Peptides against a protein of PDB entry 3J47. Designs and how they scored, part 50

Target 1, 121 residues: chain A of PDB entry 3J47
Amino acid sequence: IRLTNQLKSLKGLQSKLKDVVEYLDKVINKELPINHTILGKLQDVFNLLPNLGTPDDDEIDVENHDRINISNNLQKALTVKTNDELMVIYISNLVRSIIAFDDLIENKIQNKKIQEQRVKD
Target 2, 69 residues: chain B of PDB entry 3J47
Amino acid sequence: YEEKEESNLAATKSMVKIAEQYSKRIEEEKELTEEELKTRYVGRQDPKKHLSETADETLENNIVSVLTA

## One batch from the design tools (peptide; aimed at target 1 D19 K41 V45)

Design b2_p29_8_s3 (made by RFdiffusion4, then SolubleMPNN; from b2_p29_8, 18 letters changed)
Fold by OpenDDE base, seed 2:
Structure b2_p29_8_s3 (fold): chain B 121 residues (1-121), chain C 69 residues (1-69), chain A 29 residues (1-29)
Amino acid sequence: as target 1 above (121 residues)
Amino acid sequence: as target 2 above (69 residues)
Amino acid sequence: STEELNEGLERQQQASKLLREIQKELEEK
């Protein structure tokens, strides 16, 4: 249950990151205006992530167009990185869950054998 | 631009390191599975338990990594 | 540790919440 919930959350995060990337691409292409609220939330997400050695969002003064592009590229890069990391973690959790499941099956088999032996004795 | 590129490079390097760590954890998990298989053949509960514990530890580490990520 | 795992889970939940909020904002546009 817990692992499944984590996987679901990770998938949701991945989907969201994809959507954000798509949004950022649209902004870069001037198809949509820059949404500061979305950017702020993305920054918050990144702040929840371990320091990737990326410059603090606070240093990204949005005043210069070039700086804005840099910020967007950085955010995109961070998003991709975050997605990859989340994917790795998700896969790892899945693998662990599978191992745990295998152990449970083995335990059940052993218990069954023990019960059968007790009936024979 | 240069600062951004440097930051991206650093981030990429960090990701590679994380990926390597993940690969190692996966290998550890496989080893645990092999131990479970061996335990299943031997019929002894102890090796299987150990494998299960190692798998759990690997999962925990992955969870921590994800949360940290 | 179990505590570290719980902290990680909480952080993940927070991140997921933030992502959901971002998704909502994207959908509104």
Scores: peptide ipSAE 0.469, ipTM 0.848, DockQ to the pose 0.230; fails the geometry check
OpenDDE base, seeds 1, 3, 4, 5: peptide ipSAE 0.446, 0.460, 0.412, 0.466; ipTM 0.850, 0.828, 0.856, 0.833; seeds 1, 3, 4, 5 fail the geometry check

Design b2_p29_8_s4 (made by RFdiffusion4, then SolubleMPNN; from b2_p29_8, 16 letters changed)
Fold by OpenDDE base, seed 3:
Structure b2_p29_8_s4 (fold): chain B 121 residues (1-121), chain C 69 residues (1-69), chain A 29 residues (1-29)
Amino acid sequence: as target 1 above (121 residues)
Amino acid sequence: as target 2 above (69 residues)
Amino acid sequence: SKEELNEGLERQEKARKLLREIQKELEEK
């Protein structure tokens, strides 16, 4: 679900970028007037997300190593921070798993003791 | 698009909260382990069960964190 | 830092709002 939503958002952005390019081509050809409102909004998006590229552009410069993933493109630049966070989560999961195993072992031991008591009675 | 956006927003908010919750989860895990140890010595089944349940909840929260990260 | 994360989240919310507005404009055409 989450991954699908992220992909959908990315596709939406890609489609919009394509439409802007097509619009610009039409304006250059004097077929349509420039939509200043759309261009302004697009510029605002680029200012908010400096590393916005096409989803097919794998070549994103690594700028911020210590930040949490804000955008998919920025995430590549923030790979180091993401790895650190994943490591913490991994360790936490391991610890929880160990606790769960300890409980399982204890339950097994208790069950064995109960059976031994029943045999003595 | 809106559903995806809402999901992404929820995930981001969860990530902010994860940093705080992580410390709390570690403490909860430790408490559960202590209760299990106490249950082994005291022979009380209820504390042991409670510890196991809390450990499971902690695991679930970690899984959600992985899905959010 | 936690502060940087919050700033990133705020920027993301602004970007999302802008994307919604652009989507509305696209639907009007």
Scores: peptide ipSAE 0.456, ipTM 0.830, DockQ to the pose 0.551; fails the geometry check
OpenDDE base, seeds 1, 2, 4, 5: peptide ipSAE 0.423, 0.451, 0.427, 0.377; ipTM 0.833, 0.839, 0.836, 0.820; seeds 1, 2, 4, 5 fail the geometry check

## One batch from the design tools (peptide; aimed at target 1 V45 L48, target 2 T12)

Design b2_p30_1_s1 (made by RFdiffusion4, then SolubleMPNN; its pose is not in this set)
Fold by OpenDDE base, seed 2:
Structure b2_p30_1_s1 (fold): chain B 121 residues (1-121), chain C 69 residues (1-69), chain A 30 residues (1-30)
Amino acid sequence: as target 1 above (121 residues)
Amino acid sequence: as target 2 above (69 residues)
Amino acid sequence: DKKKEEEQLKFLELQIKMQKELLEYGKTLE
């Protein structure tokens, strides 16, 4: 069950990351403007990742048009001014979260292998 | 409007610095991901762990950047 | 802005790669 949930989450993250990459490529190619929706998608990806360093499991979705610094990794916030910075930070956090998730999966796999070995012994 | 412009300029400058740091962090994360991938294929725990640790460091740096942003 | 976008893209690519690896690892565990 837990492993299945992890796989599902990973698949979700992968899909979102693919979408982000595609969007970023379009922005880089000037096919599309930088859209706050990317930040939202990244936030969704972060939400699918284990909360690293945020004790509060509560997802806060806040869209701000004005000068509000949103510090919460789990906070879905779009600000016009901080959009670029938040996007970079969000992407970076997403990557870190994915790496952390990978480690968690690996740890689970290792634990499972250890358990299987113990059963064989 | 003027206050917003000044704040945007300051934010932009901060973003440039953050972007540089982010680029470095992204590269580190990429390296970690490759190492993790290699470790998964090789079945070696140590490289995967190292990659995970680097990824965590990258994530932490991003969090700090968000907090600074 | 463009440089930041490129960096974000690279990061996303890394994330996708890592996620794929995790997925593959998960499949191996099943």
Scores: peptide ipSAE 0.468, ipTM 0.843, DockQ to the pose 0.023; fails the geometry check
OpenDDE base, seeds 1, 3, 4, 5: peptide ipSAE 0.403, 0.384, 0.397, 0.399; ipTM 0.837, 0.837, 0.845, 0.837; seeds 1, 3, 4, 5 fail the geometry check

Design b2_p30_1_s2 (made by RFdiffusion4, then SolubleMPNN; its pose is not in this set)
Fold by OpenDDE base, seed 1:
Structure b2_p30_1_s2 (fold): chain B 121 residues (1-121), chain C 69 residues (1-69), chain A 30 residues (1-30)
Amino acid sequence: as target 1 above (121 residues)
Amino acid sequence: as target 2 above (69 residues)
Amino acid sequence: SEEKEKENLDFLNLQIEQQKALLEYGETLA
């Protein structure tokens, strides 16, 4: 569900960006006037969400190193922290998996011992 | 889109909390493993089972954390 | 065989220890 929502948000953003690009192309070609309201809103969005910008336009904010990876640009620095966190989570998952396997092995060993005892009796 | 954004924000906050609890979960997992080892020596399956269950819970929490991250 | 199970267990224990070490290292980096 969370991943789906993130994907939907990204798709929505992509669609909006595409529309903006198309609009800008039309303005450049003098087919349509510049919509200042849309541009203003986009600027506001970029100011509020600096991480969602194009890789070339986004400044890496060093101050947000410890925050979770939501977007690529400001998140590059954040991505380092997020990568570390993800790495820890990954390792933890591996540890849990290993523990589960150990338990499985132990159960098998116990079962074998029980079988051996039954054969001896 | 707004609902997803709100959900993502909430998820991010949850991830911070999960990160803080992660160390504790790791320790709990270790404790369960030790109990399992002890159970092998004592011959009682109950502690071992408990350890296994705790390990599984820790794994699940980590998976959720990864998905949230 | 019991020997194989023992070896697997030892291997898993080693992996757990390695993962713990990696986690500790990650915590130091964070």
Scores: peptide ipSAE 0.444, ipTM 0.844, DockQ to the pose 0.013
OpenDDE base, seeds 2, 3, 4, 5: peptide ipSAE 0.438, 0.450, 0.450, 0.436; ipTM 0.838, 0.844, 0.835, 0.842; seeds 2, 3, 4, 5 fail the geometry check

Design b2_p30_1_s3 (made by RFdiffusion4, then SolubleMPNN; failed a check: too like the target's own chain; its pose is not in this set)
Amino acid sequence: EKEKEEEQLKFLDLQIERAKALLEYGKALE

Design b2_p30_1_s4 (made by RFdiffusion4, then SolubleMPNN; its pose is not in this set)
Fold by OpenDDE base, seed 1:
Structure b2_p30_1_s4 (fold): chain B 121 residues (1-121), chain C 69 residues (1-69), chain A 30 residues (1-30)
Amino acid sequence: as target 1 above (121 residues)
Amino acid sequence: as target 2 above (69 residues)
Amino acid sequence: EKEKEEKDLKFLELEIEQQKALLEYGETLS
C-alpha cells in the first residue's frame, strides 16, 4: 500500500511536472498568462516533495530565475532537513543493530554455557 | 493523488515527531544495553531479553521512520 | 538455536549493508 502510494505520487508528480513545463513554455511564449494559483500549487508540491529536482535555472527567464532560486533555496533547506532526518534514522538503526548484535553475542554465550552444562551432566 | 498527498503530509509531520522521539529511542536502546549487561552479570536471562526487546523496538521505530521519510 | 543465530547474524549484516547504502546516499546529498 505505501509503496503503491509512493509510486502513484511519483507518477502524479511526474505528470504535474510535465504539465508545469508545458504551462511554463506557454507562458514564455505569451500564449497564457502566469497563473498564480498554479504556481502556488506547484510551490505546495515542492514543499511536500523536497527531493523534487529543481528545473534547470539556466533556461528560465531572469524574473522566473529569482522565484526559482527562492524555490531552490526552500528545496535545499528541505533537502538538508531530510538529510538530517535520514542521518538520525541511520544512526538510530545502527545503534539498534549494535544492540541487537550485543544481544546475539550474549545469547550465544548463554547457549554455550547451557551446552557446557549439558555435557557436564 | 490527493490521498497520497495527504499521506505524504502526514508522513512529514511524522518525521518531525520521529526527530523529537529520537532521543527517547536512543535512551531506550541504552536501557536495553544496560539491562543486557546486568543480565550478563547476574546470570538472569530476563533483563537481557528485555534490553534486547527494547533495542529491537528502537530499531523498528527507526525503520518505520526511514520508511516514512 | 545455532541456525537461528546464523539467521539473526545474516539479518544484521543485511541491515548494516542497508545502513551503509543510506549513508552513502546521504554523503552524496552533502
Scores: peptide ipSAE 0.472, ipTM 0.858, DockQ to the pose 0.018
OpenDDE base, seeds 2, 3, 4, 5: peptide ipSAE 0.486, 0.513, 0.452, 0.444; ipTM 0.862, 0.867, 0.857, 0.849; seeds 2, 3, 4, 5 fail the geometry check

Design b2_p30_2 (made by RFdiffusion4)
Pose (drawn by RFdiffusion4):
Structure b2_p30_2 (pose): chain A 91 residues (1-28, 36-48, 72-121), chain B 63 residues (1-40, 47-69), chain P 30 residues (1-30)
Amino acid sequence: IRLTNQLKSLKGLQSKLKDVVEYLDKVIHTILGKLQDVFNLNNLQKALTVKTNDELMVIYISNLVRSIIAFDDLIENKIQNKKIQEQRVKD
Amino acid sequence: YEEKEESNLAATKSMVKIAEQYSKRIEEEKELTEEELKTRPKKHLSETADETLENNIVSVLTA
Amino acid sequence: AEAAELAELAAEKAAEAAELAAEIAKEAAE
């Protein structure tokens, strides 16, 4: 789902660029200003990425913890299944 | 495009706030362990732990 | 503190970029 959403966003840019190229050919405004703003707003993320890296680490650790908890419950389920099997054999 | 951006936007606003959500997910995780212990309720605890893991995964995907 | 403020600003800028992109998409549709 996230991927489809990202693709939709990129699609708009692609189409938008084509339109802009055609527009420029024809010319040979507000949208242009808006595009410029967007441009000014990955490069900049470079410095910002430094912080993101730290936060990514934290969210990796959280995920690991959750995985451990899931494993625990999984073990309990396995034990219950084994007990059920034993009871069936007895019967 | 908008629908997709809406979902992404929510992922972003969650990333700004995740310090509190992390502490509440930490607690939830512990709660699920407690429920399992009682069972040894157990199912509830397990569900809570799964939810906490899922929230962490969603945070990582947003990043 | 500065790091938190920087993260907040970065998120605000990401929101602004998304708003601008939506406005561009609306105007382009018109």

Design b2_p30_2_s1 (made by RFdiffusion4, then SolubleMPNN; from b2_p30_2, 21 letters changed)
Fold by OpenDDE base, seed 3:
Structure b2_p30_2_s1 (fold): chain B 121 residues (1-121), chain C 69 residues (1-69), chain A 30 residues (1-30)
Amino acid sequence: as target 1 above (121 residues)
Amino acid sequence: as target 2 above (69 residues)
Amino acid sequence: AAKKEELKKAAELQEKKAQLLREIQELLDK
């Protein structure tokens, strides 16, 4: 569900970008006037995006290396932070697995003690 | 799209909270492992079982965090 | 600064995980 929503958002953004490019091409070709209101809103969206482009767009300029997964260019640097978060999650899973194995070992030891007791009786 | 964006924003906020909770969960997991070790020595099954259960919960929360990330 | 702090926390988490893995391995060997 969450991944599907993220993918849908990315696809929506990609479609919108394509529409903007097509609109700009039509304006350059003098086929349609530029809708300044739509262009202004799009510029605002781009400015709110950590610098330059959609996650599926290939041109990623690398500025900020640290934390969060969501947005593209700053996000390339943030991909490092995302990798760190993923590492933390991976480590947490490993720790849980270790605890589960500890419990299995304990159960095995208990079973062995029960068998030894049965042999002594 | 808007619902997905809201969900992603909520998930991002949850990731920050998960990082804090992760540190706490790691500590809880350590406590459970120590109790399990103590239970091996003392033969007290109940603390050991509780440790195992907490470890399982910690694992599940990590899986959910991975699925959320 | 915030990134560095997050990296430090991630490293601490990794160390805790490694400790748990060793403890599990020790339990399996008994």
Scores: peptide ipSAE 0.480, ipTM 0.860, DockQ to the pose 0.018; fails the geometry check
OpenDDE base, seeds 1, 2, 4, 5: peptide ipSAE 0.466, 0.474, 0.436, 0.462; ipTM 0.848, 0.848, 0.844, 0.844; seeds 1, 2, 4, 5 fail the geometry check

Design b2_p30_2_s2 (made by RFdiffusion4, then SolubleMPNN; from b2_p30_2, 19 letters changed)
Fold by OpenDDE base, seed 1:
Structure b2_p30_2_s2 (fold): chain B 121 residues (1-121), chain C 69 residues (1-69), chain A 30 residues (1-30)
Amino acid sequence: as target 1 above (121 residues)
Amino acid sequence: as target 2 above (69 residues)
Amino acid sequence: KELEELKKENAENQEKKSELLREIKKLLEE
């Protein structure tokens, strides 16, 4: 059971990493519908965590149940932390995109001013 | 078990470090925006360009942080 | 007119950037 949960968590982490890579590729391409898929997958990991914490009714010693619950809580906390980190990265990318847009607008304004000066001359 | 716990602890410490680096990058981006505002006011093209470059660097660092996370 | 629209868009982008920075700070503090 614990090895299977570890393998499932590893697969979930691998899937999340793949999603992060796909997200990064979309950010590089300036196609931002970023947050919903990462949040959705993180939510899926969190929703899978309770399902991983229900071992079937076999007599697993109470000590293993508490350790599994602690591990699940820690994994949930790590998943929340990872989600927060991903959200921060997403917001940072949005902020950078806005800054780049502001620079483009300012460059356009400057170009327009230069053109207006050339017409007056 | 101990090796996995140690790996998780190391990963958690790495995430905290990434969060701190992210906060620093956000502050650098803000400084660039203020420099851009000042450049608009003073009419100096150089500060605005520097702000844009720092914003781009902040974005790149955030992307690298996401890839490392 | 186009220059004024561009200035308005830049002001809106600056506001969005400030809001995004505030949200990032909030997310880092949670």
Scores: peptide ipSAE 0.468, ipTM 0.849, DockQ to the pose 0.018; fails the geometry check
OpenDDE base, seeds 2, 3, 4, 5: peptide ipSAE 0.464, 0.458, 0.430, 0.452; ipTM 0.848, 0.855, 0.848, 0.847; seeds 2, 3, 4, 5 fail the geometry check

Design b2_p30_2_s3 (made by RFdiffusion4, then SolubleMPNN; from b2_p30_2, 21 letters changed)
Fold by OpenDDE base, seed 1:
Structure b2_p30_2_s3 (fold): chain B 121 residues (1-121), chain C 69 residues (1-69), chain A 30 residues (1-30)
Amino acid sequence: as target 1 above (121 residues)
Amino acid sequence: as target 2 above (69 residues)
Amino acid sequence: AEKEAEKKAAAEALEKKAKLLREIKELLEK
């Protein structure tokens, strides 16, 4: 049971990781806003994890079911955390891009000031 | 399966570390932006350039972090 | 006029950055 749950968790993690990679690729290509796709994939993982625990429930004692549920909740929490981390990384990239844009604007302003000074001379 | 679990655990730990580094980088970027704003008033070009460079470095590090995640 | 427009654009970009930073902070705090 514990081993089986670990295996299920690992499969879920693998799937999530794959989804994260796909998302990152899309973000790198500027095709998708980070938050929506990551959240969607995380939700998919959260939806799939409980479903993977359901078929074996018929022969499992109540105690094992509770442990499975706790494990699933922990896995869900870890999945959420992973998603949040990915979102943070993405937002950070966006922030950096904005900073770079601000710097470009400032550089343009400086260039204009330099040109104005040259015209006055 | 165990090898995969270990790999995923290592990846998760790496992601946590990346998140911490990211938080620090965000703060550094914010500080630099404030300095850039101040520099705009003082007319000192050098601090602004340094801020821009640091922002770019921060961006690159985030991209690497995303690729590692 | 062009300088004012550029200053405005820079201010807007700075505001967006500040918003993104706040959002990141909020996400990290969750």
Scores: peptide ipSAE 0.457, ipTM 0.841, DockQ to the pose 0.018; fails the geometry check
OpenDDE base, seeds 2, 3, 4, 5: peptide ipSAE 0.442, 0.424, 0.441, 0.409; ipTM 0.835, 0.839, 0.834, 0.830; seeds 2, 3, 4, 5 fail the geometry check

Design b2_p30_2_s4 (made by RFdiffusion4, then SolubleMPNN; from b2_p30_2, 20 letters changed)
Fold by OpenDDE base, seed 2:
Structure b2_p30_2_s4 (fold): chain B 121 residues (1-121), chain C 69 residues (1-69), chain A 30 residues (1-30)
Amino acid sequence: as target 1 above (121 residues)
Amino acid sequence: as target 2 above (69 residues)
Amino acid sequence: DKKEEELKKAAERQEEKAKLLREIQKLLEK
């Protein structure tokens, strides 16, 4: 469910971005007038987007650590932080799996001992 | 779309909370392993089972965290 | 600085998990 919702949100964002690009291309080609409301919203999105074009390292690092979803370059540093977080989650899963496996082995050993005791009996 | 975006934002906020809970989950996992060790020594089936259950819960929470991350 | 500190805390938590994994592994060998 969560993954599907994220995928749907991403697809919606992608579709909206495509619509904006198509609109911008039509405006550049003088086929359609600039929709000021869409441009204003897009500008707000761009202002909220990590400045993909300005290599100012410091803001890129801060935004990249916090907001996974939005923009590719900031997303690259965010991807690094997300990768670290994912790695922590992965290790945690590994630990849990090992514990669960240990319990399974112990349960198996106990079951075997119970069976051996029944045969003696 | 907006509802999913809100859900994704909630998931992201949940990831921060998961990071805090993660430390607690690691401790719960450690306690479970210690209880398993103790259960091996004491031969009491109940503490070992409880440890296994706590490990499973910890695993499930990590899987949910991976799916959220 | 705060992000770096958070990253460091995440790394420390990861190291603690790795230690826990090793401890569990030692228990399994027994």
Scores: peptide ipSAE 0.490, ipTM 0.862, DockQ to the pose 0.019; fails the geometry check
OpenDDE base, seeds 1, 3, 4, 5: peptide ipSAE 0.458, 0.476, 0.478, 0.475; ipTM 0.847, 0.855, 0.862, 0.859; seeds 1, 3, 4, 5 fail the geometry check

Design b2_p30_3_s1 (made by RFdiffusion4, then SolubleMPNN; its pose is not in this set)
Fold by OpenDDE base, seed 2:
Structure b2_p30_3_s1 (fold): chain B 121 residues (1-121), chain C 69 residues (1-69), chain A 30 residues (1-30)
Amino acid sequence: as target 1 above (121 residues)
Amino acid sequence: as target 2 above (69 residues)
Amino acid sequence: LERLIEQAKAKLEALEAAEKNAKEALELLK
């Protein structure tokens, strides 16, 4: 359920971003005026995202450098932290997968035992 | 979308906590595997099922954490 | 305007990466 909701949110964000890009392209081509409201909201979202071009704002978000793979330049610093977090998540997923496989194997063994009992009856 | 966005925000906040709880989740997963092993020996489906469910929940939480990262 | 376009592109790439990760994660849960 949570994963599905995250995927849905991501899809919604992707669609919105695509619309913004399309709008920006139309503005560049002088086909449409800039939607100032959408642009302002997008700018706000981008300002919340790590600045890719300017390393100078990295001072405060250096603490986040250890965690977040969100957006490219502050993302490089954040990439290290994100890499560590991703590594932990990867290990966790691996462990969960191993447990899931173990359960699957056990379920298969139980099913075989049930079938063998049914054949004997 | 809004419900999912709220869920994603909660997941991000939880991710910080997940780092702390990650070790605990790994332990819970191990316990679940041990219960499955015990169930395999005892032939009781209930402990095994519970272990599998806990492992699945742990896996799901890790996956959600990866997605939020 | 150019800055906004660059920002939009960066957001799009981040979202695409997140979507890919989400799909992979969902596949692992199946």
Scores: peptide ipSAE 0.498, ipTM 0.863, DockQ to the pose 0.055
OpenDDE base, seeds 1, 3, 4, 5: peptide ipSAE 0.481, 0.441, 0.501, 0.455; ipTM 0.858, 0.845, 0.868, 0.851; seeds 3, 4 fail the geometry check

Design b2_p30_3_s3 (made by RFdiffusion4, then SolubleMPNN; its pose is not in this set)
Fold by OpenDDE base, seed 2:
Structure b2_p30_3_s3 (fold): chain B 121 residues (1-121), chain C 69 residues (1-69), chain A 30 residues (1-30)
Amino acid sequence: as target 1 above (121 residues)
Amino acid sequence: as target 2 above (69 residues)
Amino acid sequence: LDSLIEQAKAKIEALEAAGKNAKEALELLK
């Protein structure tokens, strides 16, 4: 359920981004005026997003290296922490996959036993 | 979309605790595997199914955490 | 504005990659 919701949110964001890009292209071509409402919402989203675009703020304080970088440019400094967290998540996913695989094997064995019993009956 | 956004926000907050929770989840997964092994020997389908479900939930939470990271 | 759009695109692309990875992980469980 949570994963499906995240995927839905991602799809929604992607669609919205596509619409914004299409709108911006039309504005650049002077075909349509800038939709201030869409831009305002996009700006709000961008303001909630850590600044992805300014390459020059080299001074992103080393102290946040241990905190998960929310945004790609801040991610360069926080990339190490993000990498550690990603590794933990990867290991966790691997472990869960192993458990799921073990259950599948057991289910398959049980199904085979049931089939063998049916053939004997 | 809003419900998913709220879920993502909750996942992000959980990610702050994910390091501690991850260690706990690994231990829970090991326990589930042991219970599954025990269930295989006892022939009780229900405990094994429960272990599988808990493992799946743990995997899902980890995937959500990765996606939120 | 163009820079903001590019940043938004980059974020969406990151989310899309994560979503794809999650879907693949879910498929592996199936």
Scores: peptide ipSAE 0.512, ipTM 0.868, DockQ to the pose 0.057; fails the geometry check
OpenDDE base, seeds 1, 3, 4, 5: peptide ipSAE 0.504, 0.474, 0.510, 0.479; ipTM 0.866, 0.852, 0.870, 0.856; seeds 1, 3, 4, 5 fail the geometry check

Design b2_p30_4_s1 (made by RFdiffusion4, then SolubleMPNN; failed a check: too like the target's own chain; its pose is not in this set)
Amino acid sequence: EEEKILKELELRKEQLEEILKRYEALLKRK

Design b2_p30_4_s2 (made by RFdiffusion4, then SolubleMPNN; its pose is not in this set)
Fold by OpenDDE base, seed 2:
Structure b2_p30_4_s2 (fold): chain B 121 residues (1-121), chain C 69 residues (1-69), chain A 30 residues (1-30)
Amino acid sequence: as target 1 above (121 residues)
Amino acid sequence: as target 2 above (69 residues)
Amino acid sequence: KDEEILKQLELELDRLKAILDYYKALLEKK
């Protein structure tokens, strides 16, 4: 049950990541207008998700200049840092899930082998 | 301001180091998972389980490291 | 059914590995 739920969650996450990548690619290729809402949600996801190193979101409009930038840059750097940390955590969790799935697969393979042996007996 | 900048720089450097360590641990975990897969094909249950456990431990340590950072 | 489940799990593992590799590559670029 727990592993199945984790698998489902990972599948969901993977699907979402794929959708994000596809969306980002479409945005990069200018095939889709930057849907600000999707980008905002993606940013929220990326804010909730650690900065999954989308390198390019750093270039959001430098226009509003001087003083707020240092605190925002610090917050942004801290946010990037936090995002990097969260990304590491996220990746770690994904890896754990992968390992858990690998174990599950092995257990299933073993069970199948046991069943096949029982049929041969 | 300077103290905050220095602290932020130090924190950033620490985070980079943690990220590097994490990346290394992830690679180790991946290697373990690949070895588990290989071991699965070889049909040796015990090595696979051990590899899985080691990978889980590595991931746990990574999570703890990130939470501590 | 079990074989299909195994195949799906393997596919997910491969995808997760690809994601990990991508993240590793991103980390290496930093």
Scores: peptide ipSAE 0.386, ipTM 0.835, DockQ to the pose 0.027; fails the geometry check
OpenDDE base, seeds 1, 3, 4, 5: peptide ipSAE 0.379, 0.367, 0.369, 0.363; ipTM 0.837, 0.844, 0.843, 0.835; seeds 1, 3, 4, 5 fail the geometry check

